# Peptides against a protein of PDB entry 4HTP, part 48

Target 1, 231 residues: chain A of PDB entry 4HTP
Amino acid sequence: SQTVASHVPFADLCSTLERIQKSKGRAEKIRHFREFLDSWRKFHDALHKNHKDVTDSFYPAMRLILPQLERERMAYGIKETMLAKLYIELLNLPRDGKDALKLLNYRTPTGTHGDAGDFAMIAYFVLKPRCLQKGSLTIQQVNDLLDSIASNNSAKRKDLIKKSLLQLITQSSALEQKWLIRMIIKDLKLGVSQQTIFSVFHNDAAELHNVTTDLEKVCRQLHDPSVGLSD

## One batch from the design tools (peptide; aimed at target 1 V8 F36 W40)

Design b2_p23_7_s3 (made by RFdiffusion4, then SolubleMPNN; from b2_p23_7, 7 letters changed)
Fold by OpenDDE base, seed 5:
Structure b2_p23_7_s3 (fold): chain B 231 residues (1-231), chain A 23 residues (1-23)
Amino acid sequence: as target 1 above (231 residues)
Amino acid sequence: SLPEREEGESFAEYVERVLELEE
């Protein structure tokens, strides 16, 4: 079935997240999130104009924005050290070189940007001069690849995990990879709380999530901001 | 059919263009 996520580039989500992160005030952060959400809802209505009973919702985006609430996927089994080693191999970085050491020792302040302890930012600066390809993945495709990683981790298929990671890396810009890393590690550093995200999505979202702990149900049942839980 | 994305077009701009074509 046709979904909104299959038509929205992952780059659009990443650009929104980047704007939210760079915004100083809560109000501005909320504005950027609301703009993306409103566009998603409008597009949903247009895409599904002749089909009222669809299961499509904001869930594909929401699970990437709030990755710590993910319950459908099992653990990825991926840590910063694994990603560092993968990038060193993929980019053919000298192991004793400056960039390899930055990735491996990301917790130590070695850079001018004050990004110590943020692996995604360290990776971004290493990738930026080396990643010349424009991102081509949709939100749906990113989720499919992440599903594959989680499934293959459970099955202990390390070769297939590497294959899916390589697809994500080779089809993403440096900026998209920064956000993808943060989604995998489950720390987006947006500067806006989970409660705020739910509040902007729907007035009853936090309550429904507290009861069900099911992010997909929250997104489906509260797809329309004008229809409450009591309706 | 949905129109193709234009280079540099934001998600919001694209959606507005889609809505205009359906009127």
Scores: peptide ipSAE 0.663, ipTM 0.948, DockQ to the pose 0.711
OpenDDE base, seeds 1, 2, 3, 4: peptide ipSAE 0.663, 0.656, 0.660, 0.659; ipTM 0.948, 0.946, 0.947, 0.947

Design b2_p23_7_s4 (made by RFdiffusion4, then SolubleMPNN; from b2_p23_7, 10 letters changed)
Fold by OpenDDE base, seed 1:
Structure b2_p23_7_s4 (fold): chain B 231 residues (1-231), chain A 23 residues (1-23)
Amino acid sequence: as target 1 above (231 residues)
Amino acid sequence: ALPAREEGESFAEYVERVLALEA
């Protein structure tokens, strides 16, 4: 069955997240999220106009926006150090070179940008002159690859984890990789709370999540913002 | 069939274009 996530480029989500992060006020941050969500819901209605009983929902995007609430997918087993080593290898960076040292020592304030401790931002600046300008992955494809990583981590298949990571990296822009890293590490640094995201999604979303702890169920049951839990 | 994305087209703009074609 067709899903909204199969038609939405991962770049569209990343652009939205970038706008949210750059926005100064809570109201502007909320506006950017709402615009993406409204577009998703409109597209859902158009895509599924002849199919009333679909399981498709905002879940594929929501689980990337709130990765700390992921319960379906097991742990990736990926840390910043692993990603640093992978990038050094992939980009053929000299181990004693400036860029390799930035990735390995990302916690040390060595840069003028004040990005110390934010591995994703350090990676972004290293990747920007070296990566594709535009990625090719959909939100569904990103989730499929992340599922593969989690599954292979559980199976202790390090070679297959690396393979899936390489597929993500080689098909993503520097900006997309910045956000992908933050999704894997589970720290998006959006400047908005989980409660705010739920409140914008649906008035009853926080309550339903508190009871079920099931993000997919929240997204499916509260897909329509006009239909409440008691309806 | 869904239309192809245009260069520089935002997600919101694309969705509005899709909706306009189905109306």
Scores: peptide ipSAE 0.666, ipTM 0.948, DockQ to the pose 0.694
OpenDDE base, seeds 2, 3, 4, 5: peptide ipSAE 0.664, 0.663, 0.663, 0.665; ipTM 0.948, 0.947, 0.947, 0.948

Design b2_p23_8 (made by RFdiffusion4)
Pose (drawn by RFdiffusion4):
Structure b2_p23_8 (pose): chain A 221 residues (1-106, 117-231), chain P 23 residues (1-23)
Amino acid sequence: SQTVASHVPFADLCSTLERIQKSKGRAEKIRHFREFLDSWRKFHDALHKNHKDVTDSFYPAMRLILPQLERERMAYGIKETMLAKLYIELLNLPRDGKDALKLLNYGDFAMIAYFVLKPRCLQKGSLTIQQVNDLLDSIASNNSAKRKDLIKKSLLQLITQSSALEQKWLIRMIIKDLKLGVSQQTIFSVFHNDAAELHNVTTDLEKVCRQLHDPSVGLSD
Amino acid sequence: SEAFHEKWEELMTELEEEREEME
């Protein structure tokens, strides 16, 4: 019943992605990712120490790191133009104001929102990766159910409980373009030697994370 | 539950210490 994702602050995933994006070289981008992945695996063993048929895996984090491969969630129905309106309303931005104009006259949208949010209010987030995933699930379902009001509410929960950095990265997860500077092939290869292969045949991110959870146990076994 | 949050924190602190030594 328990999950690694319920114990990991979304902020730690975001700080990892930030350092990855900021790194100039491939080796450094891989190092930052590997450290988070390795910690996740160590914590997985400690958490599920004496457990039976464990289905928990790196999937809750991997689906955010490779969001373009997201298949389980339907489309979010979220445009950058409506996030701008959501922030102007939420932050009580005067439309003649400098910040409102930056959002309206839209180095992607996530960065503009980052610069707007950074000097404001909350500096430390509270959500775990699991809670972020649960809320993204509600947003995707409410898009399918044509409930734009419930989408606004769920997105408001995500935004108001998160730091500027977490919001920058959450936006990029929703748009499905992280701009990390490291390829999907590279990310799969760091996770597991066989991961790129398993994803080719299955197109199934959760299956890959769960089946190839152990790096020393290959597809042949 | 709290012990597992502490465990995660310890893992992440060790990384920060190693990064500082590298610098």

Design b2_p23_8_s1 (made by RFdiffusion4, then SolubleMPNN; from b2_p23_8, 14 letters changed)
Fold by OpenDDE base, seed 3:
Structure b2_p23_8_s1 (fold): chain B 231 residues (1-231), chain A 23 residues (1-23)
Amino acid sequence: as target 1 above (231 residues)
Amino acid sequence: DEELRELWRKLLEEIEKKRKEEE
């Protein structure tokens, strides 16, 4: 079945997240999220114009925005050190080179950018001159690959994990990879709380999530911002 | 579906246009 996520480029989500992160004020952060969400809802309405009973919702995006609330897929088993090694291998970086050392020692301040401890930012700067300018993945494809990683991690299939990671990396820009890393590590550093994200999504979202702990149910049941839980 | 892909692009372009007008 066709979903909104199958049509929305992952790059557009990442651009939105980047805008949110760069915004200083809470109001601006909220605006960027709301604009993306509204576009999603409008697209949903167009896509499903002739179908009233659809299971499609904002969930595919929401689970990437709030990855710490993910309950459907199992753990990835991926840490920064694993990603560092993967990038060194993939990019054929000299092991004693500056970029390899930056990735491996991401916790140590080596530069003026204040990115110490943020592996995703370190990776971004290493990747920027080496990666595609524009990625090709949709949100659905990203989720499919992440599902594959989690499933294969559970099955202890390291080779298949690497395959899926390579697909993610090779089809993503440096910016997209920055955000993808943060999604995998489950720390987006958006500067907005979970509560704020829920409040923008729907007034009853936080409450429903607190009761169900099911992000998909929250997104599905509260898809329409004008329809409450009691309605 | 090309029409749907175009719709998404248009939606984003509208947002970008509004942002530029507000700056």
Scores: peptide ipSAE 0.511, ipTM 0.900, DockQ to the pose 0.925
OpenDDE base, seeds 1, 2, 4, 5: peptide ipSAE 0.502, 0.510, 0.508, 0.510; ipTM 0.899, 0.901, 0.899, 0.899

Design b2_p23_8_s2 (made by RFdiffusion4, then SolubleMPNN; from b2_p23_8, 10 letters changed)
Fold by OpenDDE base, seed 3:
Order: C-alpha cells, then structure tokens, then sequence
Structure b2_p23_8_s2 (fold): chain B 231 residues (1-231), chain A 23 residues (1-23)
C-alpha cells in the first residue's frame, strides 16, 4: 500500500530538522516542525482522498524525530566508534590523517567549531566535500534500511548490517548523514523537548503516549489534529 | 504517481519561499 513516507524525500525531513536545530527560539523551532507536519497531512489527504480507513500516519517520520521512543525495531548495535571505522574504510581515509583522527577522537576538541563530543557534526564536515549534494532516499526507504539493520543486528549478521549502512551512506548527502547518525545514536539535539513535539502534533499526544508507550498508535489515533481521544 | 510527487515538491517550495520572504 502506498504511504506518505514512500513519497517524502528523507532530505526534506533532514532540512526541516536542520532548520529546527539552527533556530534559536522555541517559537521558530515549533514553526518549522509544524510546517513539515502540515505538509505531511495535506499530502496524506491527497494520497488517501478516496480511502478513509487507512493505517498510514505520521509514524514513519515521528519515529525518526523521536528515535528514543522507538519500540518496534530492535537495537541497532551501532556506536560512534563503529561508524568512525566504517567511514574511514568507506572514504579510504588515511588512518593517520586529520579526518580519520577527527572521527576517532570526536570527543576531543580539535577545532574552533565547538563540535567536540558531537560525532554527527564531526562526520558532517568530513563528509561534506566527499558526498553527494542531494540524497535519493525516501523516509520509507530509510526506515526499511534501519529495520534491516536492527533485524540483522539481532541475528548477528554483521555483513548484512554493513550492506544496509553502505546503502544509507552512499545514497545520502552529508547533511542527511548527519541526521541519520543522530537518529541511529538516538540524540537529535533539536533543542525542543519531546513534550513540545507531541504538543505540536496533537494536544492529546503526550497523554496517549504516556498511557500506551506506542508511538504508532499515537500517530494513527491522533492523525487529525481536530479529533481528540474523547471524540 | 507524478501528480503526487509534484504536490510534495510544491508544498516544500511554498515553505522555502515563505522562509526567504521572512529573511
């Protein structure tokens, strides 16, 4: 079945997240999220115009925005050190080179940018001159690849994990990879609380999530912002 | 579906245009 996520470029989500992160005020952060969400809902209505009973929802995006609340897929088994080694290999970086050392020693402040401890930012700067300008992945494809990684991690299939990671990396811009890394590590650093994200999504979202702990149910049941839980 | 792809692009372009006007 066709989903909104199968049509939405992952790049557009990443661009939205980047705008949210760069915004200083809470109001601006909320605006950027709301604009993306509203676009998603409009597209949903167009896509499903003739189908009232669909299971499609904002869930594919929401689970990437709030990755710490993910309960459907198992753990990735991926840490910063693994990603560093993967990038060094993939990009054929000299092991004693500046970029390789930045990735491996991401916790040590080496520069003026204050990016110490943020592996995703370090990776971004290494990737920026080396990666595609625009990625080709949809949100659905990203989730499918992440599902594959989690499943293969559970099955201890390291080769298949690497394959899926390579697909993610090779089909993503540096900016998209920055956000993808943060999604995998489960720390987006948006500067907006979970509660704020839920409140913008739907007034009853936080409450429903607190009861169910099911992000998909929250997204599905509260898809329409005008329809409450009691309605 | 080409029409749907165009719709999403239009929605994103609208956001970008609004942002440029605010800057």
Amino acid sequence: as target 1 above (231 residues)
Amino acid sequence: DEELRELWRELMEEIEEERKEEE
Scores: peptide ipSAE 0.533, ipTM 0.890, DockQ to the pose 0.841
OpenDDE base, seeds 1, 2, 4, 5: peptide ipSAE 0.525, 0.531, 0.529, 0.529; ipTM 0.888, 0.891, 0.890, 0.891; seed 2 fails the geometry check

Design b2_p23_8_s3 (made by RFdiffusion4, then SolubleMPNN; from b2_p23_8, 9 letters changed)
Fold by OpenDDE base, seed 5:
Structure b2_p23_8_s3 (fold): chain B 231 residues (1-231), chain A 23 residues (1-23)
Amino acid sequence: as target 1 above (231 residues)
Amino acid sequence: DEEFRELWEELLEEIEEEEEEEE
């Protein structure tokens, strides 16, 4: 069956996250998230117009927005140091060059941007002049690749982990990779709380998540904002 | 697939237009 996530570009989620991060006010951050969510729901209704009782939901996006709440996917086994080494190899960066050193020493950046300790921002500036302007991945494809990474990490298949990472990197813009890194590291730095995200999604979402700890169940059961948990 | 791509693009354009009108 078709899913919303199979049609939504990962770039559009990343653009929304970037708008949320850049917004200073809570109200503005909420607006950008709500707009993306409303578009998702409208698209869902159109996609599934002739199909009742679909299991499709906002879950594919929500698990990327709240990656610290992921329970279905096992650990990636990926840290900043591994990503740094991968980028140096993939981009053929000189080992003693400024960009390679920035990636490896991301905790103590010598640069003017004040991005100390944010590997994703350091990576963004290295990638920006070297990567595609627009990525080609859907949200579904990103999740499939992340599932592959987690599965192969559990199986200790390092070569297959590298293959999936290369697919993510080569088909993504610098901005998309910035957000992908943050999703993998499980720190988006949006400036909004988990409770705020849940409250915008559905009034009962925080309560249901507190009981079930199952993000997919929350997204499926509370797909319609007008239908409460008690209904 | 093309129909749904166009629909998603239209939905995003509507958001951008609403944002520009509120600023």
Scores: peptide ipSAE 0.392, ipTM 0.795, DockQ to the pose 0.838
OpenDDE base, seeds 1, 2, 3, 4: peptide ipSAE 0.251, 0.310, 0.393, 0.301; ipTM 0.759, 0.765, 0.796, 0.758; seed 3 fails the geometry check

Design b2_p23_8_s4 (made by RFdiffusion4, then SolubleMPNN; from b2_p23_8, 10 letters changed)
Fold by OpenDDE base, seed 3:
Structure b2_p23_8_s4 (fold): chain B 231 residues (1-231), chain A 23 residues (1-23)
Amino acid sequence: as target 1 above (231 residues)
Amino acid sequence: DEEYKKLWEELMEEIEEEEEEEE
């Protein structure tokens, strides 16, 4: 069956996340998230207009927004150092060059930008002049590739992990890769709490998640903001 | 697929237009 995630560009999620991150106020951050969520729900209603009993939900996006709550996927086995080495290889960066050293030494302040310790931001600036302006991946495709990475990590298939990572990287803009890195590392730095994300999604979301620890169940059962748990 | 692609693009354009008006 078709899902909303199969139609939604990963770029649009990343743009939303970027807006949320750049916003100073909690209200603005909430607005940007709400707008994306409302668009998702509108699209869901259009896509599933003739189908009342669908399992499709916001889960494919929510698991990327709250990657620390992921329970379906096993560990990726990917760290910043692995990504740094991969980018150096993929981009054919000189090993002693400025950009390679930035990626490897991302924790050390190399400049005036307060990006020290944020590997994703360091990667973004290295990637920006080298990557496509717009990616081609949907949210579903990103999730499929991440599932592949997790599965292959469990199976110790390093070659297949690299293949999936290359697909993610080559089909993503620098901005999308910034967010993808943060999703993999499980730290989005949005400046909003998990509780805020849940509260915007549905009033009962935090409670249901606290009981079930099942993000998919939360997204599915509370898909309609007007229908509560007691309904 | 093109219909749904267009629908999503329209929804995103609406958001972008609203943001440009607020800036």
Scores: peptide ipSAE 0.599, ipTM 0.893, DockQ to the pose 0.941
OpenDDE base, seeds 1, 2, 4, 5: peptide ipSAE 0.595, 0.599, 0.594, 0.598; ipTM 0.892, 0.894, 0.892, 0.894; seed 2 fails the geometry check

## One batch from the design tools (peptide; aimed at target 1 H7 A46 L47)

Design b2_p24_1 (made by RFdiffusion4)
Pose (drawn by RFdiffusion4):
Order: C-alpha cells, then sequence, then structure tokens
Structure b2_p24_1 (pose): chain A 221 residues (1-106, 117-231), chain P 24 residues (1-24)
C-alpha cells in the first residue's frame, strides 16, 4: 500500500530538474539525474524491505521527468494563456502592472511565471510527488468530465502550496516540455540498459519502470 | 550546498526507515 512517492518532496524532484537544466554538459546532466534515481532505489529497498508483491516503482517520478510519454493521464486542457489569467486573479495583479503585463504579453511561460513568483510569499513548498500526481490526476479527469471549475480548484491547490521553482517545473510538466537538454534515449539508458527497448515495444511507462526496477536484472530474465 | 543537503536528507530518511523496519 505504501509508495516511495508519498515520502519524497516534489521540491527535491524540482531542484534536481533545475540543476539538470542548468548544467552545460551531458555528463553533468546525467549525474544529477542518476543521484536522484539512485536515492530513490535505495529508499525503495528500505521502505519495502520485507514486503511481498510490490508494484511500487520509479513511475511517479519518471512520468514527470518524461511527461511527453504520459499515457495514463488524459489531456489536462490547460493553456499558457489561462495560467496567465489564473495568476493575475490569484496574485491580485493590477492589469496595468508590470508583472500582469509580462504574463499577458507572452525563456518559456514557465520562466516568466518563475520570475513573477520568486519574490513573493511562499519560499518553501509542502507537496510530495504523490500529492502532485494525485492532483494532476484530478485535473485530467475534470478536463474529461468538462468541469473547468474543478480544474481551477485543483490547479489552485497545486499552485498555492508550492514555491516558485516547483511552479516553474509543474508548468512544464503540464505543457509536457521540460527543456532539460538531455534526450529521452539518454534518460532511459541511465535508468536501465533495456528501458528504451521495453518502451518501444510496450509504449508503457509504468510497465518499464516496474519491470526494469532493478538495473542488474534485464529483460532476458 | 543545496545538493549536499538533499543527499543528507535522503540518507537520514533511509536510516529512519531501516530503524523502523527493525522495530517491526
Amino acid sequence: SQTVASHVPFADLCSTLERIQKSKGRAEKIRHFREFLDSWRKFHDALHKNHKDVTDSFYPAMRLILPQLERERMAYGIKETMLAKLYIELLNLPRDGKDALKLLNYGDFAMIAYFVLKPRCLQKGSLTIQQVNDLLDSIASNNSAKRKDLIKKSLLQLITQSSALEQKWLIRMIIKDLKLGVSQQTIFSVFHNDAAELHNVTTDLEKVCRQLHDPSVGLSD
Amino acid sequence: TEEEEQREHWEEMIEEEEEKQEEL
């Protein structure tokens, strides 16, 4: 019943992605990712130490790191133009004000929102990766259920409980373009030698994470 | 500094789970 994702602050995923994006070279981008992945694996063993048929895996984090491969969640129905309106309303931004104009007259949208949010209020987030996933699930379902009000509420939960950096990365997760500077092939190859292959045949991110959880155990076994 | 603190946080969380599992 328990999950690694319930114990990991979304902030730690975001700080990892930030350092990855910031790194100039491939080797450094891989290093930052590998450290998070390796810690996730060590904690998985400690958490599920004496457990039986464990289905937990790196999937809750991997689906955010490779969001373009997201298949389980339906479309979010979220446009950068409506996030601008949501922030203007939420932050009580005067429309003639400098910050409101930056959002309205839209180095992607996530960065503009980052610069707007950075000097403001909350500096430390509170959400775990699991809670972020649960809320993204509510947003995708409510888009399918044509409930734009429940989408606003869920997104408001995500935004108001998160730091500027978490929000920058959450925006990118929703738009599905992280701009990390490291390819999907590279990310799969760091995770597991066989991961790129398994994803080609299955197109199933959760299956790849779960089946190839152990790096020393290949597809042949 | 932030990266080191994250590593320390991971180590501490793992240690707490190992100790909790030994008590069970």

Design b2_p24_1_s1 (made by RFdiffusion4, then SolubleMPNN; from b2_p24_1, 16 letters changed)
Fold by OpenDDE base, seed 4:
Structure b2_p24_1_s1 (fold): chain B 231 residues (1-231), chain A 24 residues (1-24)
Amino acid sequence: as target 1 above (231 residues)
Amino acid sequence: SEWEKLKERFEELIKKFEEENKLK
């Protein structure tokens, strides 16, 4: 069955996340998230207008926004050092070059941007002049590739992990990759709490998640903001 | 605004989907 995630570009999620991160005030951060969510729900209603009992929900996006709450897919087994090496290889960066060293030594302040310790940001600047300006992946495709990575990690298939990572990288802009990296390492640095995200999504979301610890269930059961848990 | 652009993109997606469904 068709899903909203199969239509929404990953770039749009990343742009929203970027706006949230850059916003200083809580209210502004909330606004950007709410706007994306409202648009998603509107598209959902249009997509499923003639369909009953759909399982589609905001879950494909929510699990990327709150990756630390992911319980469906297993661990990726990917760390910053692995990504650094992969990028060096893929981009054919000189190993002793400035960019390669920035990626490998991302914790050490070497640049003017003050991005020490933020691998995703360091990667962004390395990737920006080298990658596609616009990615081609949908949110569903990103999740499919991430599922593949997790599955192959569990199966100890390193070659297939690399293959899926390469597919993600080669079809993503620098900005998308920045956020993808943060999703993989499970630290988005949005500046808003999990509770805030839940509160914006649905008034009962935090409560339901506390009981079930099932993010998909939360997204499905509380898809309609006007329908509560008691309903 | 950036929001208006995002909204417009979603509206375009909806429109495209509706058009495709009308043709079926």
Scores: peptide ipSAE 0.254, ipTM 0.767, DockQ to the pose 0.592
OpenDDE base, seeds 1, 2, 3, 5: peptide ipSAE 0.092, 0.126, 0.113, 0.155; ipTM 0.651, 0.673, 0.658, 0.694

Design b2_p24_1_s2 (made by RFdiffusion4, then SolubleMPNN; from b2_p24_1, 11 letters changed)
Fold by OpenDDE base, seed 3:
Structure b2_p24_1_s2 (fold): chain B 231 residues (1-231), chain A 24 residues (1-24)
Amino acid sequence: as target 1 above (231 residues)
Amino acid sequence: SEWEELRKRWEELIEEFEKKAKEE
């Protein structure tokens, strides 16, 4: 079935997240999220204009925005060290070179940017001169690849995990990879609370999530901001 | 604005979808 996520570029989500992160105030952060969400809902309405009973929702995006609430897919089994080694290999970085050492020693302040401990930011600067300017993945494709990683981690198929990671990396810009890393590690550093994200999505979202712990159910049942739990 | 660009891109995507849907 057709979904909004199958049409929306992952780059557009990442650019929105970047705007949210760079925004200083809560109000501005909320504005950027709301704009993305409103556009998503508009796309949904157009896509499903003649369909009343659809399961499509904001869930494909929401699970990437709130990755710590993911319950459908199992653990990725991916840590910063694994990603560092993968990037060194993929980018053919000299092992004793500055960039390789930055990735491996991401916790130690070595640069002027003060990004110590933030692997995604370290990776971003290493990737920026080496990666595509624009990615080609949709949100659906990103989720499919992440599902594959989680499934193969459970099955202990390291070769297939690497394959999916390579597909993500080779089809993503440096900015997209920055956010992808944060999604995998489950720390977006948006500077806005989970509660705020839910409140912007729907007034009843936090309550429904607290009861069900099912992010998909929250997104599906509360797709329409004007229709509450009691309706 | 960045928002206007996003909106424009998504409108184009919708139009492309609608065109394909009519062709099917």
Scores: peptide ipSAE 0.127, ipTM 0.694, DockQ to the pose 0.533
OpenDDE base, seeds 1, 2, 4, 5: peptide ipSAE 0.149, 0.115, 0.125, 0.114; ipTM 0.711, 0.685, 0.690, 0.683; seed 1 fails the geometry check

Design b2_p24_1_s3 (made by RFdiffusion4, then SolubleMPNN; from b2_p24_1, 13 letters changed)
Fold by OpenDDE base, seed 3:
Structure b2_p24_1_s3 (fold): chain B 231 residues (1-231), chain A 24 residues (1-24)
Amino acid sequence: as target 1 above (231 residues)
Amino acid sequence: SEWEELRKRWEELIEKFRKENEEK
């Protein structure tokens, strides 16, 4: 079935997240998120204009924006150290080289960018001169690959985990990988609270989530910002 | 702006789907 997520480039979400992160004020952060959300809803309406009983919603994007609220996927089993080793291998970085050491020692201040402890930012700078300028993945494809990683982690299929990670990495720009890493680690560092994200999405979103703890249900039931829980 | 480009791209996608839905 056609979904909005199957047509929206992952790069567009990442660009939005980057804008949110770079914005200093809460109002600007909210604006960028709202613009993305409104565009998504418009696309949904156009895509599903003649369809009844649509289950498609903002959920595919929301679960990437609020990855700490993910309940459908099992744990990825991926840590920064694993990613560091993977990048060193994939990029054929000298183990004693500057970039490999940056990835492995991401917690140590290097004095250059002040990104100590932020693995995703360190990875970004290593990847920027080495990766594709533009990714090719849709939001749906990213979610499918993440589902695969979680499933294979549960099944202890390490080789298949690596395969899915390789697909994510090789089809993503450095910026997209920065955000993908943060999604996997479940720390986006947006500078905006979960409550704010919910409030922008729908006035009743926080309440419904508090009761159900089901992010998909929240996104489906509150898809229309004009229709509340009591309606 | 980067947003204008994104918006334009999405508008084009939306329009494509509108046309496809009108033809069905």
Scores: peptide ipSAE 0.401, ipTM 0.879, DockQ to the pose 0.889
OpenDDE base, seeds 1, 2, 4, 5: peptide ipSAE 0.190, 0.212, 0.191, 0.224; ipTM 0.766, 0.783, 0.768, 0.795

Design b2_p24_1_s4 (made by RFdiffusion4, then SolubleMPNN; from b2_p24_1, 11 letters changed)
Fold by OpenDDE base, seed 5:
Structure b2_p24_1_s4 (fold): chain B 231 residues (1-231), chain A 24 residues (1-24)
Amino acid sequence: as target 1 above (231 residues)
Amino acid sequence: SEWEELRKRFEKKIEEELKKNEEL
């Protein structure tokens, strides 16, 4: 079945997240998230206008925005050190070179940018001059690749994990990879709380999540902001 | 703005889907 996520570029989500992160005030952060969500809901209504009882929801995006609440897919088994080594190999960086050392020693402040401890930001600056300006992946395709990584990690198929990671990397811009890394590591650094994200999504979202711990169920049952839990 | 571009992309997608639904 067709989903909204199969039509929305991953770049559009990343651009929204970038705007949220760069915004100083809570109100501005909320506005950027709300605008993306409203556009998603409007597209959902258009896409499914003649179809009742669809399972499609905001879940494909929400699980990337709140990756720490992921319960459907298993652990990726990916750490910053693994990604560093992969990038060094993929980009053919000299092992003793400045960029390779930045990736491996991302916790040590070596640069003028206050990016110490944020591997995704370190990676972004290394990738920016080397990667595509625009990615080609949809949100659905990103989730499919992440599902593959988690499944192959469970099966201890390291070669297949690498293959899926390479597909993600080679089809993504530097900005998209920054956010993808943060999704994998499960720390987006948006400056907005989980409670705020839920409150913007639906007034009853936090309550339903506290009871069910099921993010998909929250997104599906509370798809309409005007329909509450008691309805 | 980058947001205006995103909104325009969504609006275009919505219009395309609405047209498809009218053809049904």
Scores: peptide ipSAE 0.256, ipTM 0.817, DockQ to the pose 0.892
OpenDDE base, seeds 1, 2, 3, 4: peptide ipSAE 0.194, 0.198, 0.218, 0.162; ipTM 0.777, 0.764, 0.777, 0.742

Design b2_p24_2 (made by RFdiffusion4)
Pose (drawn by RFdiffusion4):
Structure b2_p24_2 (pose): chain A 221 residues (1-106, 117-231), chain P 24 residues (1-24)
Amino acid sequence: SQTVASHVPFADLCSTLERIQKSKGRAEKIRHFREFLDSWRKFHDALHKNHKDVTDSFYPAMRLILPQLERERMAYGIKETMLAKLYIELLNLPRDGKDALKLLNYGDFAMIAYFVLKPRCLQKGSLTIQQVNDLLDSIASNNSAKRKDLIKKSLLQLITQSSALEQKWLIRMIIKDLKLGVSQQTIFSVFHNDAAELHNVTTDLEKVCRQLHDPSVGLSD
Amino acid sequence: EEEEEEEEKASWEEMIEEMEEEND
């Protein structure tokens, strides 16, 4: 019943992605990712130490790191133009104001929102990766259910409980373009030698994370 | 940045140790 994702602050995923994007070289981008992945694996063993048929995996984090491969969640129905309106309303931004104009007259949208949010209020987030995933699930379902009001509410829960950095990365997760500077093939190869292959056949990100959870145990076994 | 990496690593190590002690 328990998950690694329920114990990991979304902030730690975001700080990892930030350092990855900031790194100039491939080796350094891989290092930052590998450290998070390796810690996730060590904590998985400690958490599920004496457990039986464990289905927990790196999937809750991997689906955010490779969001373009997201298949379980339906479309979010979220445009950058409406996030601008949501922030103007939420932050009580005067439309003639400098911050409101930056959002309206839209180095992607996530960065503009980052610069707007950085000097403001909350500096430390509170959400775990699991809670972020649960809320993204609500948003995708409410888009399918044509409930734009429940989408606004769920997105407000995500935004108001998160730091500027988390919001920058959450926006990118929703738009599905992280701009990390490291390819999907590279990310899969760091996770597991066979991961790129398994994803080609299955097109199933959760299956790949679960089946190839152990790096020393290959597809042949 | 280096200090942040050290603090993150230490935070992971502490979380893992506390989970091993609780399971024992």

